# Peptides against a protein of PDB entry 4J2C, part 38

Target 1, 107 residues: chain A of PDB entry 4J2C
Amino acid sequence: MEDPFFVVKGEVQKAVNTAQGLFQRWTELLQDPSTATREEIDWTTNELRNNLRSIEWDLEDLDETISIVEANPRKFNLDATELSIRKAFITSTRQVVRDMKDQMSTS

## One batch from the design tools (peptide; aimed at target 1 V7 E11)

Design b2_p28_3_s1 (made by RFdiffusion4, then SolubleMPNN; from b2_p28_3, 20 letters changed)
Fold by OpenDDE base, seed 1:
Structure b2_p28_3_s1 (fold): chain B 107 residues (1-107), chain A 28 residues (1-28)
Amino acid sequence: as target 1 above (107 residues)
Amino acid sequence: SSSALSQQLEEEKRRKELREQHRKFYYE
């Protein structure tokens, strides 16, 4: 069976790109309320939050795999470099999500 | 909307499938 990690990673990467675009639009809408409709603001906000939530959910699953692999190194036989890349991806992506959420909570 | 609901259902289905693959690969 193929390791599903790379599939989930790919989906997270796509979701991050989508969220970043939505976040940019969200910022623009709030910076110029006179030209923004309530409908677009609500839609953008909801889509952004949904994307961020999906990312966080997937990151939890990915993080779980790290713990499993580290507890069973011989079973999965992952290279140390590969494991580091996986950890770095999770850490950096969580930071990206956190930054967007922090800005949303203060606006 | 119906299209939005359809997309949500497909996403939930996809997530369920991935969780199942995750379980099979990492826990079996």
Scores: peptide ipSAE 0.393, ipTM 0.760, DockQ to the pose 0.672
OpenDDE base, seeds 2, 3, 4, 5: peptide ipSAE 0.393, 0.385, 0.391, 0.392; ipTM 0.766, 0.754, 0.758, 0.760

Design b2_p28_3_s2 (made by RFdiffusion4, then SolubleMPNN; from b2_p28_3, 17 letters changed)
Fold by OpenDDE base, seed 5:
Formats: sequence, structure tokens, C-alpha cells
Structure b2_p28_3_s2 (fold): chain B 107 residues (1-107), chain A 28 residues (1-28)
Amino acid sequence: as target 1 above (107 residues)
Amino acid sequence: SSSEKLKEEEEKKKREEARKKLREFYYE
């Protein structure tokens, strides 16, 4: 069986892009109430929150795989460079999600 | 639209399958 880490990584990346689009719209709606309906604001907010939650869940799964690999290095035979790349992805993606969540919580 | 819904469902399925494979690879 091939390592599916990169597959999940790709799906997370797609979800991040979707969330960023929703976040942009969310920002625009709040900046100009004259062009926004309450229904659209509520929908956008809900969709954004759901997307962010989904991403966070996937990141937890990915992060857990890192722990498993580090506990069983000979079983998976991953080098330090590959592990570093995987860790960096998780860290950077969490930061992106956190930034959006922080802005939403202060609005 | 129907087309948009189909695409969304297909993407959801891909994510679910990916998660399943992840569990199988690392935990089984």
C-alpha cells in the first residue's frame, strides 16, 4: 500500500483554498452591509466555520501519523527530510486556520 | 446546481476515502 499522507495533504490544501475564498467573502460582506443580506452573511459564516473545523480535524489525523512514524521509524522508513516537510505543512496550515479564526472571533 | 452538488459530493467522498486509507496505512 502506498503512503496516503500526500493524498490527505492535497485534500487539506483544497479545503484551505475553499475556506480562504469564503473568508474573503465574509470580510467583504461585513465591510459593506449595503451589499449584504443577513442570509448571505449567516450562510457564509456557517460554511466557513464548517470548513475550518474540517481542516483542523484532518490536521489532527496527519499530526498523529507523525507520532506513529517517530515511534516506529523502521516500520515506515521515512527520512528526516520527509518528516520535516510533513511537520512544516501541518504547522503552517494550522497557522493559516488560526489567523482566520482569530479575525472571526474579533468581529 | 445539480452539477455543483455532484462535484461537492465527489470531493467529500475523496476526503473520506483518503482518511480511511490513512487509518489503514498507519494503524493497521
Scores: peptide ipSAE 0.477, ipTM 0.812, DockQ to the pose 0.866
OpenDDE base, seeds 1, 2, 3, 4: peptide ipSAE 0.475, 0.475, 0.470, 0.476; ipTM 0.808, 0.813, 0.804, 0.811

Design b2_p28_3_s3 (made by RFdiffusion4, then SolubleMPNN; from b2_p28_3, 21 letters changed)
Fold by OpenDDE base, seed 4:
Structure b2_p28_3_s3 (fold): chain B 107 residues (1-107), chain A 28 residues (1-28)
Amino acid sequence: as target 1 above (107 residues)
Amino acid sequence: SSSEKEEKEKKEKEREEKRKELHKFYYE
């Protein structure tokens, strides 16, 4: 069986891209009320939150796999560089999500 | 909308399948 980590990683990356687009629109809507309807604001906010929650859920699953791999190095036989890349991806993506959430909570 | 609900269901199904694959590989 092929390691599905990269597949989930890909889905997370897609969700991040979508969230960033929604976040940009969300920012624009709040900065220019003349171009914003309440319906679009609500839709954008909801979609953004859903994407962020989706990312966080997948990141938790991915993070758990790191612990499993580190506890069973011979079973999975992952290169140290690959493991580092996986950890870096999770860490950096969590930061991206946190930054968006922080900005949403202060607006 | 109905279309939106269908799209959400499709995406959720896809995500669930990926989670199942992850579980199968790492936890079994």
Scores: peptide ipSAE 0.516, ipTM 0.841, DockQ to the pose 0.745
OpenDDE base, seeds 1, 2, 3, 5: peptide ipSAE 0.513, 0.516, 0.512, 0.514; ipTM 0.840, 0.842, 0.839, 0.840; seeds 2, 3 fail the geometry check

Design b2_p28_3_s4 (made by RFdiffusion4, then SolubleMPNN; from b2_p28_3, 21 letters changed)
Fold by OpenDDE base, seed 5:
Structure b2_p28_3_s4 (fold): chain B 107 residues (1-107), chain A 28 residues (1-28)
Amino acid sequence: as target 1 above (107 residues)
Amino acid sequence: SSSAEEQRRLEEEKRKKAREELRKFYYE
């Protein structure tokens, strides 16, 4: 069986792109109420929150795999470079999500 | 649209499958 880490990583990346698009629209709607309906604002907000939650859930799963590998290095045979790349992805993606959530919580 | 709904459904299935594969690979 092939390591599915990159598969989940790819799905997370797609979810991030979707969230960023929703976030951009969310920002535009709030900046110009004359062009926004409450229905669209609510829909956009809900979709954005759901996407962010999904990303965070997947990141938790990915992060847990890191711990498992580090506890069982001989079983998985991953080198330090690969582990660093995986950790960096999780860290940077969490930051992207956090930035959007911070802006939403202050609006 | 129906096409959009189909794409969303397919994407959700891919995500679910990926999570399941992750569980099997790392925990079994």
Scores: peptide ipSAE 0.502, ipTM 0.831, DockQ to the pose 0.860
OpenDDE base, seeds 1, 2, 3, 4: peptide ipSAE 0.499, 0.500, 0.497, 0.500; ipTM 0.827, 0.829, 0.826, 0.828

Design b2_p28_4 (made by RFdiffusion4)
Pose (drawn by RFdiffusion4):
Structure b2_p28_4 (pose): chain A 104 residues (1-33, 37-107), chain P 28 residues (1-28)
Amino acid sequence: MEDPFFVVKGEVQKAVNTAQGLFQRWTELLQDPTREEIDWTTNELRNNLRSIEWDLEDLDETISIVEANPRKFNLDATELSIRKAFITSTRQVVRDMKDQMSTS
Amino acid sequence: ATEEEEARTELMEMITEEREEAREREEE
């Protein structure tokens, strides 16, 4: 088999980009005073977070699985470090948006 | 899109298989 981690990583990257875009418009719709557009934007943004959060759980489990069985996966260590790094940074990106959504 | 969906299914299958193998090892 081929390892799909980077495929799913790519999917997560696109959803973050989409979430970033929605978050920007979401901020605008609040700072320059309708209800229907705000509601749609809010829930689509939450839809992006749902998919990202779920994908990150699975991707994080794959790292746990690879570390429990290093010989089977034969992953370059640097590549593996970058994978954890992606989960760490992406989690931070998502958490930050939600915090701004909570206060704003 | 179809290729991405197959790749995502393969990732879920792999996670399931690895979980099963870990349980079988614990039972042994």

Design b2_p28_4_s1 (made by RFdiffusion4, then SolubleMPNN; from b2_p28_4, 19 letters changed)
Fold by OpenDDE base, seed 3:
Structure b2_p28_4_s1 (fold): chain B 107 residues (1-107), chain A 28 residues (1-28)
Amino acid sequence: as target 1 above (107 residues)
Amino acid sequence: SEEVKKAKEELKKLIKEEKEKEKLKKLE
């Protein structure tokens, strides 16, 4: 059976791209209110928050699986390089999400 | 997608199995 980690990783990556697009639009709408409707602002804000929450949820599961693999090295047979890549993905993705959330909370 | 759904289910299954395993170890 193939490792499902990369499949979920791919889904998270797509979600990040979507969130980044929404975040950019969110900033544009707030920078120029004359070109923004309340409806679009609310929609964009809600979609962005939902996407970020979804990403965080998936990252939690991915992160836990890493711990499981580390606790059972013989069963999964993943080398240090692969584990490092997985950890780096989670760490960097969380940072991206955190940055967007921080910007939203200060606006 | 169906592939993503199955993958997420597999992760959840793995997590669940580990939790049960840890509980069993506490009894040893």
Scores: peptide ipSAE 0.566, ipTM 0.877, DockQ to the pose 0.780
OpenDDE base, seeds 1, 2, 4, 5: peptide ipSAE 0.563, 0.554, 0.562, 0.562; ipTM 0.877, 0.872, 0.875, 0.876

Design b2_p28_4_s2 (made by RFdiffusion4, then SolubleMPNN; from b2_p28_4, 19 letters changed)
Fold by OpenDDE base, seed 3:
Structure b2_p28_4_s2 (fold): chain B 107 residues (1-107), chain A 28 residues (1-28)
Amino acid sequence: as target 1 above (107 residues)
Amino acid sequence: SAAVKEAKEKLKELIKEEKEKREEELKA
């Protein structure tokens, strides 16, 4: 049986890759209007925002599981290294999402 | 995928059970 944390982590990682691709396209469309249709701009923008929200939602659940583990150290025998890795993943991923959102809000 | 959906549900169940546990502990 797989640890559900890693399954969701995998989905988040895929979503991040997708978001980065969408973000790159979004940037290109805004930089060269001659290659951009309003339809593609709107689609890309919406897909990107939806993808980012999905990531944030999953990160919230993952983060709460960490809190549960920390509150029940005897029940969940996770070593400090594993817990640190999980925390680092959430922190770094949130930063990546924040960076994209910040750039979108100022463009 | 089905695996992802199941995993998410397991996380939600874990979170729910923990909240219920805390609530019961507060009543005791």
Scores: peptide ipSAE 0.486, ipTM 0.846, DockQ to the pose 0.647
OpenDDE base, seeds 1, 2, 4, 5: peptide ipSAE 0.479, 0.474, 0.478, 0.476; ipTM 0.845, 0.841, 0.844, 0.842

Design b2_p28_4_s4 (made by RFdiffusion4, then SolubleMPNN; from b2_p28_4, 17 letters changed)
Fold by OpenDDE base, seed 5:
Structure b2_p28_4_s4 (fold): chain B 107 residues (1-107), chain A 28 residues (1-28)
Amino acid sequence: as target 1 above (107 residues)
Amino acid sequence: DEEVKKAKEQLRKLIEEERREREEELEE
């Protein structure tokens, strides 16, 4: 049986990959308006925002579970290495999301 | 994906359980 943390981690990773593809297209459409339709811009923007929201939602839950484990480590039997990996994933993924959101807010 | 749904539910149950326990401890 798989650890639920890693199952959700996998889902987040999938969403990140999708978001990155949408973000790339979003930048291309805005870079050359002559090749872009309004409908494609709107669709891409909405899909991108939806993916980012999904990621942030899952990251919030994943982060809370880490806090719970750290508050009572003996109850959950996770070693320091595993906790470190989980924390690193959340931190790095939040950075990726933040970078995309920052660029979208300035465009 | 049912596996993902189940996993997310497991995490949410953990979060809610711990939240309830914290609230009960503050009231005691």
Scores: peptide ipSAE 0.595, ipTM 0.881, DockQ to the pose 0.565
OpenDDE base, seeds 1, 2, 3, 4: peptide ipSAE 0.592, 0.593, 0.594, 0.593; ipTM 0.880, 0.880, 0.881, 0.880

Design b2_p28_5 (made by RFdiffusion4)
Pose (drawn by RFdiffusion4):
Structure b2_p28_5 (pose): chain A 104 residues (1-33, 37-107), chain P 28 residues (1-28)
Amino acid sequence: MEDPFFVVKGEVQKAVNTAQGLFQRWTELLQDPTREEIDWTTNELRNNLRSIEWDLEDLDETISIVEANPRKFNLDATELSIRKAFITSTRQVVRDMKDQMSTS
Amino acid sequence: EEAEALERETELWTTLTERKEEKEAEED
């Protein structure tokens, strides 16, 4: 088999980009005074978070699985470090948006 | 416990691979 981690990583990257875009418009719709557009934007942004959060759980489990069985997966260590790094950073990106959504 | 861990590993990697195959099919 081929390892699909980077495929799913790419999917997560696109959803974050989409979420970033919706978050920008979401901030605007609040700072320059309708209800229907705000509701749609809010829930689509939440839809992006749902997918990202889920994908990060699975991707994080794959790292746990690879570390429990290193010989089977033969992953370059640097590559593996970068994988954990992606999860760490992406989680921080998602958390930050939700915080701004909570206060704003 | 080992068998359960192997079953879970197979299920997860199968799910992620299915998504890769679906993505490739859409690109074609």

Design b2_p28_5_s1 (made by RFdiffusion4, then SolubleMPNN; from b2_p28_5, 16 letters changed)
Fold by OpenDDE base, seed 5:
Parts: sequence; C-alpha cells; structure tokens
Structure b2_p28_5_s1 (fold): chain B 107 residues (1-107), chain A 28 residues (1-28)
Amino acid sequence: as target 1 above (107 residues)
Amino acid sequence: MEKEEEEREKELMKKLLEKKKELEEKLK
C-alpha cells in the first residue's frame, strides 16, 4: 500500500505558514484600527479561519492514519521512529493552531 | 504540482475511509 502521508503533511505545513502570516496581519490590524479598513479586517479574519479549519481537517485525517498503522503494523511496515515523527508533527501542529484560535477568541 | 498533490491526498482519504470501515467491522 502506498503511503502519501508526506503529501498531506506538506499541504498542512503550507497552510500553517499562510495562517501565521494572516495571523500576524490580523494582530497588526486590530492593534491600530486607523491603519486598517473594515474590509481588510474582515477579509483577513475570514481567510485566517478558513486556513485554520483546513489544517484541522487534514490533521484529523493524518491522525487516523496513525490508528490504522498501529492496528496493522505488519501491513504498513512503519518503524517506531517514523511513527514517532508523524505523531509529533500532528501534536505540535495542533498546538500551533490552538494558540492562534485562543488568541482570536479572546480578542 | 498542486493537482498531483490533490490527487494523492484524495487517494489517501479514500484508503483511510476504507480501512476505518474495515476496522470498525472487525471490532463488532
């Protein structure tokens, strides 16, 4: 069975980078409303939320791959090191998303 | 690249759904 985990991982990483850029702009716009239009604030907020949702969806799918592999270790032939790397990526990325969402909800 | 990546992701999602279903049936 083919293992395209790295493809989804790559898309998640790209979405994280985009979200971080949008989050930075979102923060700047809210800090100084005089330098921001309402249209830009709304657009930035919407794009940021869309990116975060996309990441969360992909992470759910990646997390399911872990469960499937652990249930069928002989079929997928992944060693402990690779599984650890994949788990760490999912966990750390979820934390990054959570941090941005927490700041957005309190603003 | 994007189109090829999307196809790979779709294939992964299809496989995941199939394997998830199989696992759920085995647990019953």
Scores: peptide ipSAE 0.054, ipTM 0.541, DockQ to the pose 0.039
OpenDDE base, seeds 1, 2, 3, 4: peptide ipSAE 0.039, 0.039, 0.044, 0.043; ipTM 0.534, 0.530, 0.540, 0.537

Design b2_p28_5_s2 (made by RFdiffusion4, then SolubleMPNN; from b2_p28_5, 17 letters changed)
Fold by OpenDDE base, seed 3:
Structure b2_p28_5_s2 (fold): chain B 107 residues (1-107), chain A 28 residues (1-28)
Amino acid sequence: as target 1 above (107 residues)
Amino acid sequence: SMEEREKREKELLEKLKKKKEELEALKE
């Protein structure tokens, strides 16, 4: 059985980069209304929210991969350091998503 | 698929970025 973590992690990393770009554009559109239409703001907002939800779903998948590895330590041969790194990635990514969601809710 | 969705989102971002650059150029 192949370690599924790196597959999902790659997808999450790409989604985070896209979300950060959308978030930056979303912020710029709100800061300079003269360069933005309501349609563009709504479209960007919708895409950003969808992307954030997708990331959250993938993070749940990553949590599951951690459980799979921890249940089969000899099969995957990952030490405590690697597991900690993987858990830290999930935690930090959740925080990034939370920060964007918090700012969107107050705007 | 997630990959297809991300592609669409990236394309949207690029379109919006281009539009902003065009508008800024008109202000100069």
Scores: peptide ipSAE 0.110, ipTM 0.531, DockQ to the pose 0.022
OpenDDE base, seeds 1, 2, 4, 5: peptide ipSAE 0.030, 0.036, 0.082, 0.084; ipTM 0.495, 0.411, 0.501, 0.483

Design b2_p28_5_s3 (made by RFdiffusion4, then SolubleMPNN; from b2_p28_5, 18 letters changed)
Fold by OpenDDE base, seed 3:
Structure b2_p28_5_s3 (fold): chain B 107 residues (1-107), chain A 28 residues (1-28)
Amino acid sequence: as target 1 above (107 residues)
Amino acid sequence: SEEEEKKRMEELLKKLEEKKEEIKKKLE
């Protein structure tokens, strides 16, 4: 039986990279208005927010897998090391998303 | 692509749902 966790994890990682690129551009546009149009700022902002929401949605599903495994560990036979790695990925990714969202809310 | 991601997520959700049912039956 294939575990789809790694598939979704990979998609989240790609989305994070995309979001980080958009966030960097967003920061640059706001730091130097002379090089930015309102159109580009709005587009970048919307794309960034959409990517962040997508990541958060995927993380919810990934987090649910953890809850299911922990509810009955004997049934699913996932070792502690793999479970820890999955938890760490969700936690760290949420932090990355939160950091970007916090900076956007204060700007 | 968006469609590929959606498909993969649907597969995950299906597996999760099956696991939830298995847990419920085992604990009854």
Scores: peptide ipSAE 0.116, ipTM 0.602, DockQ to the pose 0.041
OpenDDE base, seeds 1, 2, 4, 5: peptide ipSAE 0.108, 0.110, 0.062, 0.114; ipTM 0.614, 0.603, 0.586, 0.621

Design b2_p28_5_s4 (made by RFdiffusion4, then SolubleMPNN; from b2_p28_5, 19 letters changed)
Fold by OpenDDE base, seed 2:
Structure b2_p28_5_s4 (fold): chain B 107 residues (1-107), chain A 28 residues (1-28)
Amino acid sequence: as target 1 above (107 residues)
Amino acid sequence: SREEEEKRERELLEKLLEKKKKLEELKK
């Protein structure tokens, strides 16, 4: 069976980049009301939340693949290095998402 | 059970494969 992990990983990475851009704009809009419209704030907020939610869903799927591979390593033939890279990606990405969500919740 | 675990595995892999196919098609 082919390994789709890298494809989903790529999607997550693109979504993270998009979310970070939206987050930056979100902070700018809140810090300078003179340049902000309610419409843009709402749009930016919604797009940001959508991206973050998309990332979280993908991470849950990717995280489950880790458990599956660890339960049957002979079937997938992933070495320890690759498995470690995948785990690190999920962990670090969750942290990035959590940081943005925490800042949004305090605003 | 083992059977349920294997089923969950297949379902997840199927989901990811479908997503892969969709993404590859969109890139064309």
Scores: peptide ipSAE 0.108, ipTM 0.607, DockQ to the pose 0.831
OpenDDE base, seeds 1, 3, 4, 5: peptide ipSAE 0.075, 0.029, 0.035, 0.092; ipTM 0.564, 0.509, 0.526, 0.592; seed 3 fails the geometry check

Design b2_p28_6 (made by RFdiffusion4)
Pose (drawn by RFdiffusion4):
Structure b2_p28_6 (pose): chain A 104 residues (1-33, 37-107), chain P 28 residues (1-28)
Amino acid sequence: MEDPFFVVKGEVQKAVNTAQGLFQRWTELLQDPTREEIDWTTNELRNNLRSIEWDLEDLDETISIVEANPRKFNLDATELSIRKAFITSTRQVVRDMKDQMSTS
Amino acid sequence: EREEVEEEREEEEEEREENMEKLHEYYS
């Protein structure tokens, strides 16, 4: 088989981008004074977070699985480090948005 | 425009579900 980690990684990257775009408009709709548009933008943004969170759990499990069985997966160590790094940074990106959503 | 965004999202979710299945099969 081919390893689909980078495919799913790409899907997470796109959703983050989408979330980033919705977050920007979401901030505007609050700072320059309708209800229907705010509601739609809020829930779609939450939709992007639901998918990103889910995908990060699975991707993080794959790293745990690869480390428990290194010979089967034969992953370059640098590549593997970059994979954890992506989960770390993407979790931080998502958490930061939610915090701004909570206070704003 | 909102309907187009929903349709696109549903298509992306379907494809994504297939890729997630492949990810689980590969790492199982």

Design b2_p28_6_s1 (made by RFdiffusion4, then SolubleMPNN; from b2_p28_6, 14 letters changed)
Fold by OpenDDE base, seed 2:
Structure b2_p28_6_s1 (fold): chain B 107 residues (1-107), chain A 28 residues (1-28)
Amino acid sequence: as target 1 above (107 residues)
Amino acid sequence: SREELRRKQEEEEREREKKRKELREFYS
C-alpha cells in the first residue's frame, strides 16, 4: 500500500479552495445586504462552516500521522525534509482556516 | 448554482472520507 498522505493533502487543498470561494461569497453577501437574501447568507454560512470543520478534521488526521511517524521512524522511513513539508502544510492550512473563522466570528 | 455547489461538496466529502480511511489503515 502506498502512502496516502499527499493524496489526502490534495483533498484538503481542494476543500480549502472551496472554502475560500464560499468565504468570498459570504463576504460579498454581507457587504451588500440589499442584494442578498437571508436564505443565501444562511446557506453560504452553513456550507462554509461545515467545510471548515471538515478541513480541521482532516488536518487532525494528518497531524496524527506525523506523531505516528515520529514515534516509529524506522517503520515509515521518511526523511526530515519530507516530514518538515508535511508539518508545514498542516500548520499553514490551519492558519488559513483560522483566519476565515476569525473573520466570520467578528462579522 | 447552489445545487451544483452542494453536489460538488458532497462528492468531495465522500472522497475525503475514503482517503481518511486509507490514511488510518496505512498509519495504523
Scores: peptide ipSAE 0.484, ipTM 0.828, DockQ to the pose 0.852
OpenDDE base, seeds 1, 3, 4, 5: peptide ipSAE 0.477, 0.470, 0.476, 0.471; ipTM 0.822, 0.818, 0.824, 0.821

Design b2_p28_6_s2 (made by RFdiffusion4, then SolubleMPNN; from b2_p28_6, 14 letters changed)
Fold by OpenDDE base, seed 5:
Parts: structure tokens; sequence; C-alpha cells
Structure b2_p28_6_s2 (fold): chain B 107 residues (1-107), chain A 28 residues (1-28)
């Protein structure tokens, strides 16, 4: 079996793009209430929040794999560069999600 | 539109569920 980490990474990246699209729509709806229905505002808000939570759960699973590899280095034989790339992805993606969540919380 | 966004969200959710299961199996 091939290492599926990069596959999950790719799916998380796509989920982030989807969230960013929802976030943009959310911003537009709140900026111009005259062209927005309450139904779409509520729907967009809920979809965005659910999407962000799903990403956070996926990042926790990815982060757990890091701990497993570091606890069993001989089993997986990942080099330091690869581990650094994986850690950086998790950290940067969490920041992107946090930024959207912060803006939603203040609105 | 909204319907397109809903379809994309559902498809993405299903793909992610499958690959996450594979991830857990590989690292179990």
Amino acid sequence: as target 1 above (107 residues)
Amino acid sequence: DREEREREQREEEERRKKVLEELRKFYS
C-alpha cells in the first residue's frame, strides 16, 4: 500500500479552496444585504462553518500521523525534509482556517 | 450557484472520507 498522506493533503487543499469560495460569498452577502436573502446568508454561514470544522478534523488526523512516524521512525523511514514539509502544511493550513474563523467571529 | 456549491461540497466530503480511512489504515 502506498502512503496516502499526499492524497489526503490534496483533498484538504481542495476543501480549503471550497471554504475560501464560501467565505467570499459570505462576505459579499453581508456587504450588500439588499441583494441577499436571509435564507442564503444562513445557508452560506452554516456550510462555511461545517466545511472549516471538517478541515480541522482532517488536519488532526494528518497531525496524528506525524506523531506516529516520529514514534516509529524505523517503520516508515521518512526523511527529515519530508516530515518538515508535512508539518509546514498542517501549520499553514491551520492558520488559513483560523483567519477565516476569526473574521466570522467578529462579524 | 447554490445547487452547484452543494454538489461540490457533497462530492468533496465523500472523497475526503475515503482517503482518511486509507490514511488511518496505513498508519495503524
Scores: peptide ipSAE 0.473, ipTM 0.822, DockQ to the pose 0.798
OpenDDE base, seeds 1, 2, 3, 4: peptide ipSAE 0.472, 0.469, 0.466, 0.469; ipTM 0.821, 0.820, 0.814, 0.819; seed 3 fails the geometry check

Design b2_p28_6_s3 (made by RFdiffusion4, then SolubleMPNN; from b2_p28_6, 14 letters changed)
Fold by OpenDDE base, seed 4:
Structure b2_p28_6_s3 (fold): chain B 107 residues (1-107), chain A 28 residues (1-28)
Amino acid sequence: as target 1 above (107 residues)
Amino acid sequence: SREEELEKQKEEEKKREEKRKELKEFYS
């Protein structure tokens, strides 16, 4: 069986890209109300929040796998470099999500 | 609509559960 970590990682990456696009549009809509409808603002905001929540859920699942691997290193036999990459991905992605959420909460 | 949004969220949750299932099977 292929390691499903990479499948979920891929989905997270796609969701991040989508969220970043939505965030950009969200910013544009709020910066120029003349080009924005309330419907589009609400839609964009909702889609953005949904994507961010999806990412956060997936990251929690991925983070749990890290704990399992670290508790059973011989079972999974993951390279130390690979494990480091996985941890870095989770950490950096959480930061990206946090940054967007922080900006949304202050607007 | 509200109904459409709920359906969308349901589909997203289903997708997430499928991923979780795969992770659980491999990392059991």
Scores: peptide ipSAE 0.530, ipTM 0.852, DockQ to the pose 0.451
OpenDDE base, seeds 1, 2, 3, 5: peptide ipSAE 0.526, 0.532, 0.525, 0.526; ipTM 0.851, 0.854, 0.851, 0.852; seed 2 fails the geometry check

Design b2_p28_6_s4 (made by RFdiffusion4, then SolubleMPNN; from b2_p28_6, 13 letters changed)
Fold by OpenDDE base, seed 4:
Structure b2_p28_6_s4 (fold): chain B 107 residues (1-107), chain A 28 residues (1-28)
Amino acid sequence: as target 1 above (107 residues)
Amino acid sequence: EREELKKKQEEFEKKRKENRKKLKEFYS
């Protein structure tokens, strides 16, 4: 079996892009209530939160793999560069999600 | 656009189950 980390990473990246689109629409709807229905706002908000929650779940799983690799370096034989890239991805993606969530909570 | 976004979310949720299984198997 090949390492599925990159597959999950790719799907998370796609989900982030989708979330960013939803977030943009969410922002637009709230900035101009005259062009938005409450139903559309609620739908967008719900879909966005569901998407973000799913991303966070996958990030937790990916983060767990980091701990496993670091505890068993000989088994997985990942170089420092690859491990750094994986850690950076998780950290930066969590920040992106956090930023959207923070803005949603203050609206 | 709403239907497209909904579809993307559904596809993601479908794939994540499979991916979680793969992660568990590889990193077990």
Scores: peptide ipSAE 0.580, ipTM 0.882, DockQ to the pose 0.682
OpenDDE base, seeds 1, 2, 3, 5: peptide ipSAE 0.577, 0.576, 0.572, 0.578; ipTM 0.884, 0.883, 0.882, 0.882

Design b2_p28_7 (made by RFdiffusion4)
Pose (drawn by RFdiffusion4):
Formats: structure tokens, sequence, C-alpha cells
Structure b2_p28_7 (pose): chain A 104 residues (1-33, 37-107), chain P 28 residues (1-28)
């Protein structure tokens, strides 16, 4: 088989981009004074977070699985480090948005 | 395309979860 980690990584990258875009408009709709648009934007942004959060759990499990069985996967160590790094950074990106959503 | 990517990733992950479970049972 081919390893789909990078495919799913690409999907997570696009959703983050989408979430970043919704977050920007979401901030605007609050800072320059309708209800219907705010509600739609808020819930779609949450929809992007739902998918990202779920994808990150699975991607993080794959790293745990690869480390428990290194010979089967034969992953370049640098490549593997970059994979954990993506999860780390993406988690931080998602958490930060939610924090701004909570206070704003 | 996104559905196909999801299906391929789920099948790949399920296979590797089963294999890891078998290895844990054998080690026990």
Amino acid sequence: MEDPFFVVKGEVQKAVNTAQGLFQRWTELLQDPTREEIDWTTNELRNNLRSIEWDLEDLDETISIVEANPRKFNLDATELSIRKAFITSTRQVVRDMKDQMSTS
Amino acid sequence: SAAENRTAFNEWLTTHREELAEMEEEAE
C-alpha cells in the first residue's frame, strides 16, 4: 500500500485554511456593528474544527503505531519528526482560534 | 475525491490497528 498520511495531512491543511478564513470574517462581524450571518459563520468554523480535531487524533495514532513497529513502515526519521511537528503546530493553531473565539 | 481519500486512509489505519493488536496479544 501507499501511505496516506500526507494525503490526510493535505486535507487538514485545507480545512485549517478554511477555518482561518472563517475566523477572519467572524472577527469582523463582531468588531464593526446580522445574527443569521454570525450564526452560519460560527457553526461552519466549528464544523472545520470538528473535522481537524478528529483527523489529528487519527494522524497522531498513526505516529504511535509507526513507532511501535518501525521496520514495517520504514519511515525516514526526519520525515517522521516533521509529521509530529505538523500535529504539534496544527493543534496549536486550532487551540488559538478557539481561545480568541471564547474571549471575543 | 475527499471521500475517496478518507476511505483509503480509514482502510490503511484499520489494517495497522489490527496488526498492532495481534502483536500485543502475541507478546502477552

Design b2_p28_7_s1 (made by RFdiffusion4, then SolubleMPNN; from b2_p28_7, 19 letters changed)
Fold by OpenDDE base, seed 3:
Structure b2_p28_7_s1 (fold): chain B 107 residues (1-107), chain A 28 residues (1-28)
Amino acid sequence: as target 1 above (107 residues)
Amino acid sequence: SREQNREKFKEWLERAKKEYEEELRRRA
């Protein structure tokens, strides 16, 4: 069976980079009203939330594959090292998203 | 494209889910 996990992983990584850039700008706009317009704040906030939701959606699917692969290792031909890498990626990425969401919810 | 990648992954995931469910039913 073909393994497309790495493809989705790459897309998540790109989305994380985009989200981090948007989050940085979001923070700057809220910290300095003289450089911020309501329009840019709204746009940045919306784009950021959309990216975060997209990441979370992908992570849910990726996370589900872990248990599936572990239940039938011969079928998917993944070793323990690769599974560990995938688990770590999901866990760390989920934390990054959660941190941004927490800061947004308190602002 | 992202859409093509998503479609490919969804197809893979569905096949994987079926295999997983069958494995659970076999108690193996």
Scores: peptide ipSAE 0.214, ipTM 0.720, DockQ to the pose 0.784
OpenDDE base, seeds 1, 2, 4, 5: peptide ipSAE 0.189, 0.220, 0.213, 0.211; ipTM 0.709, 0.728, 0.722, 0.724; seeds 1, 2, 4, 5 fail the geometry check

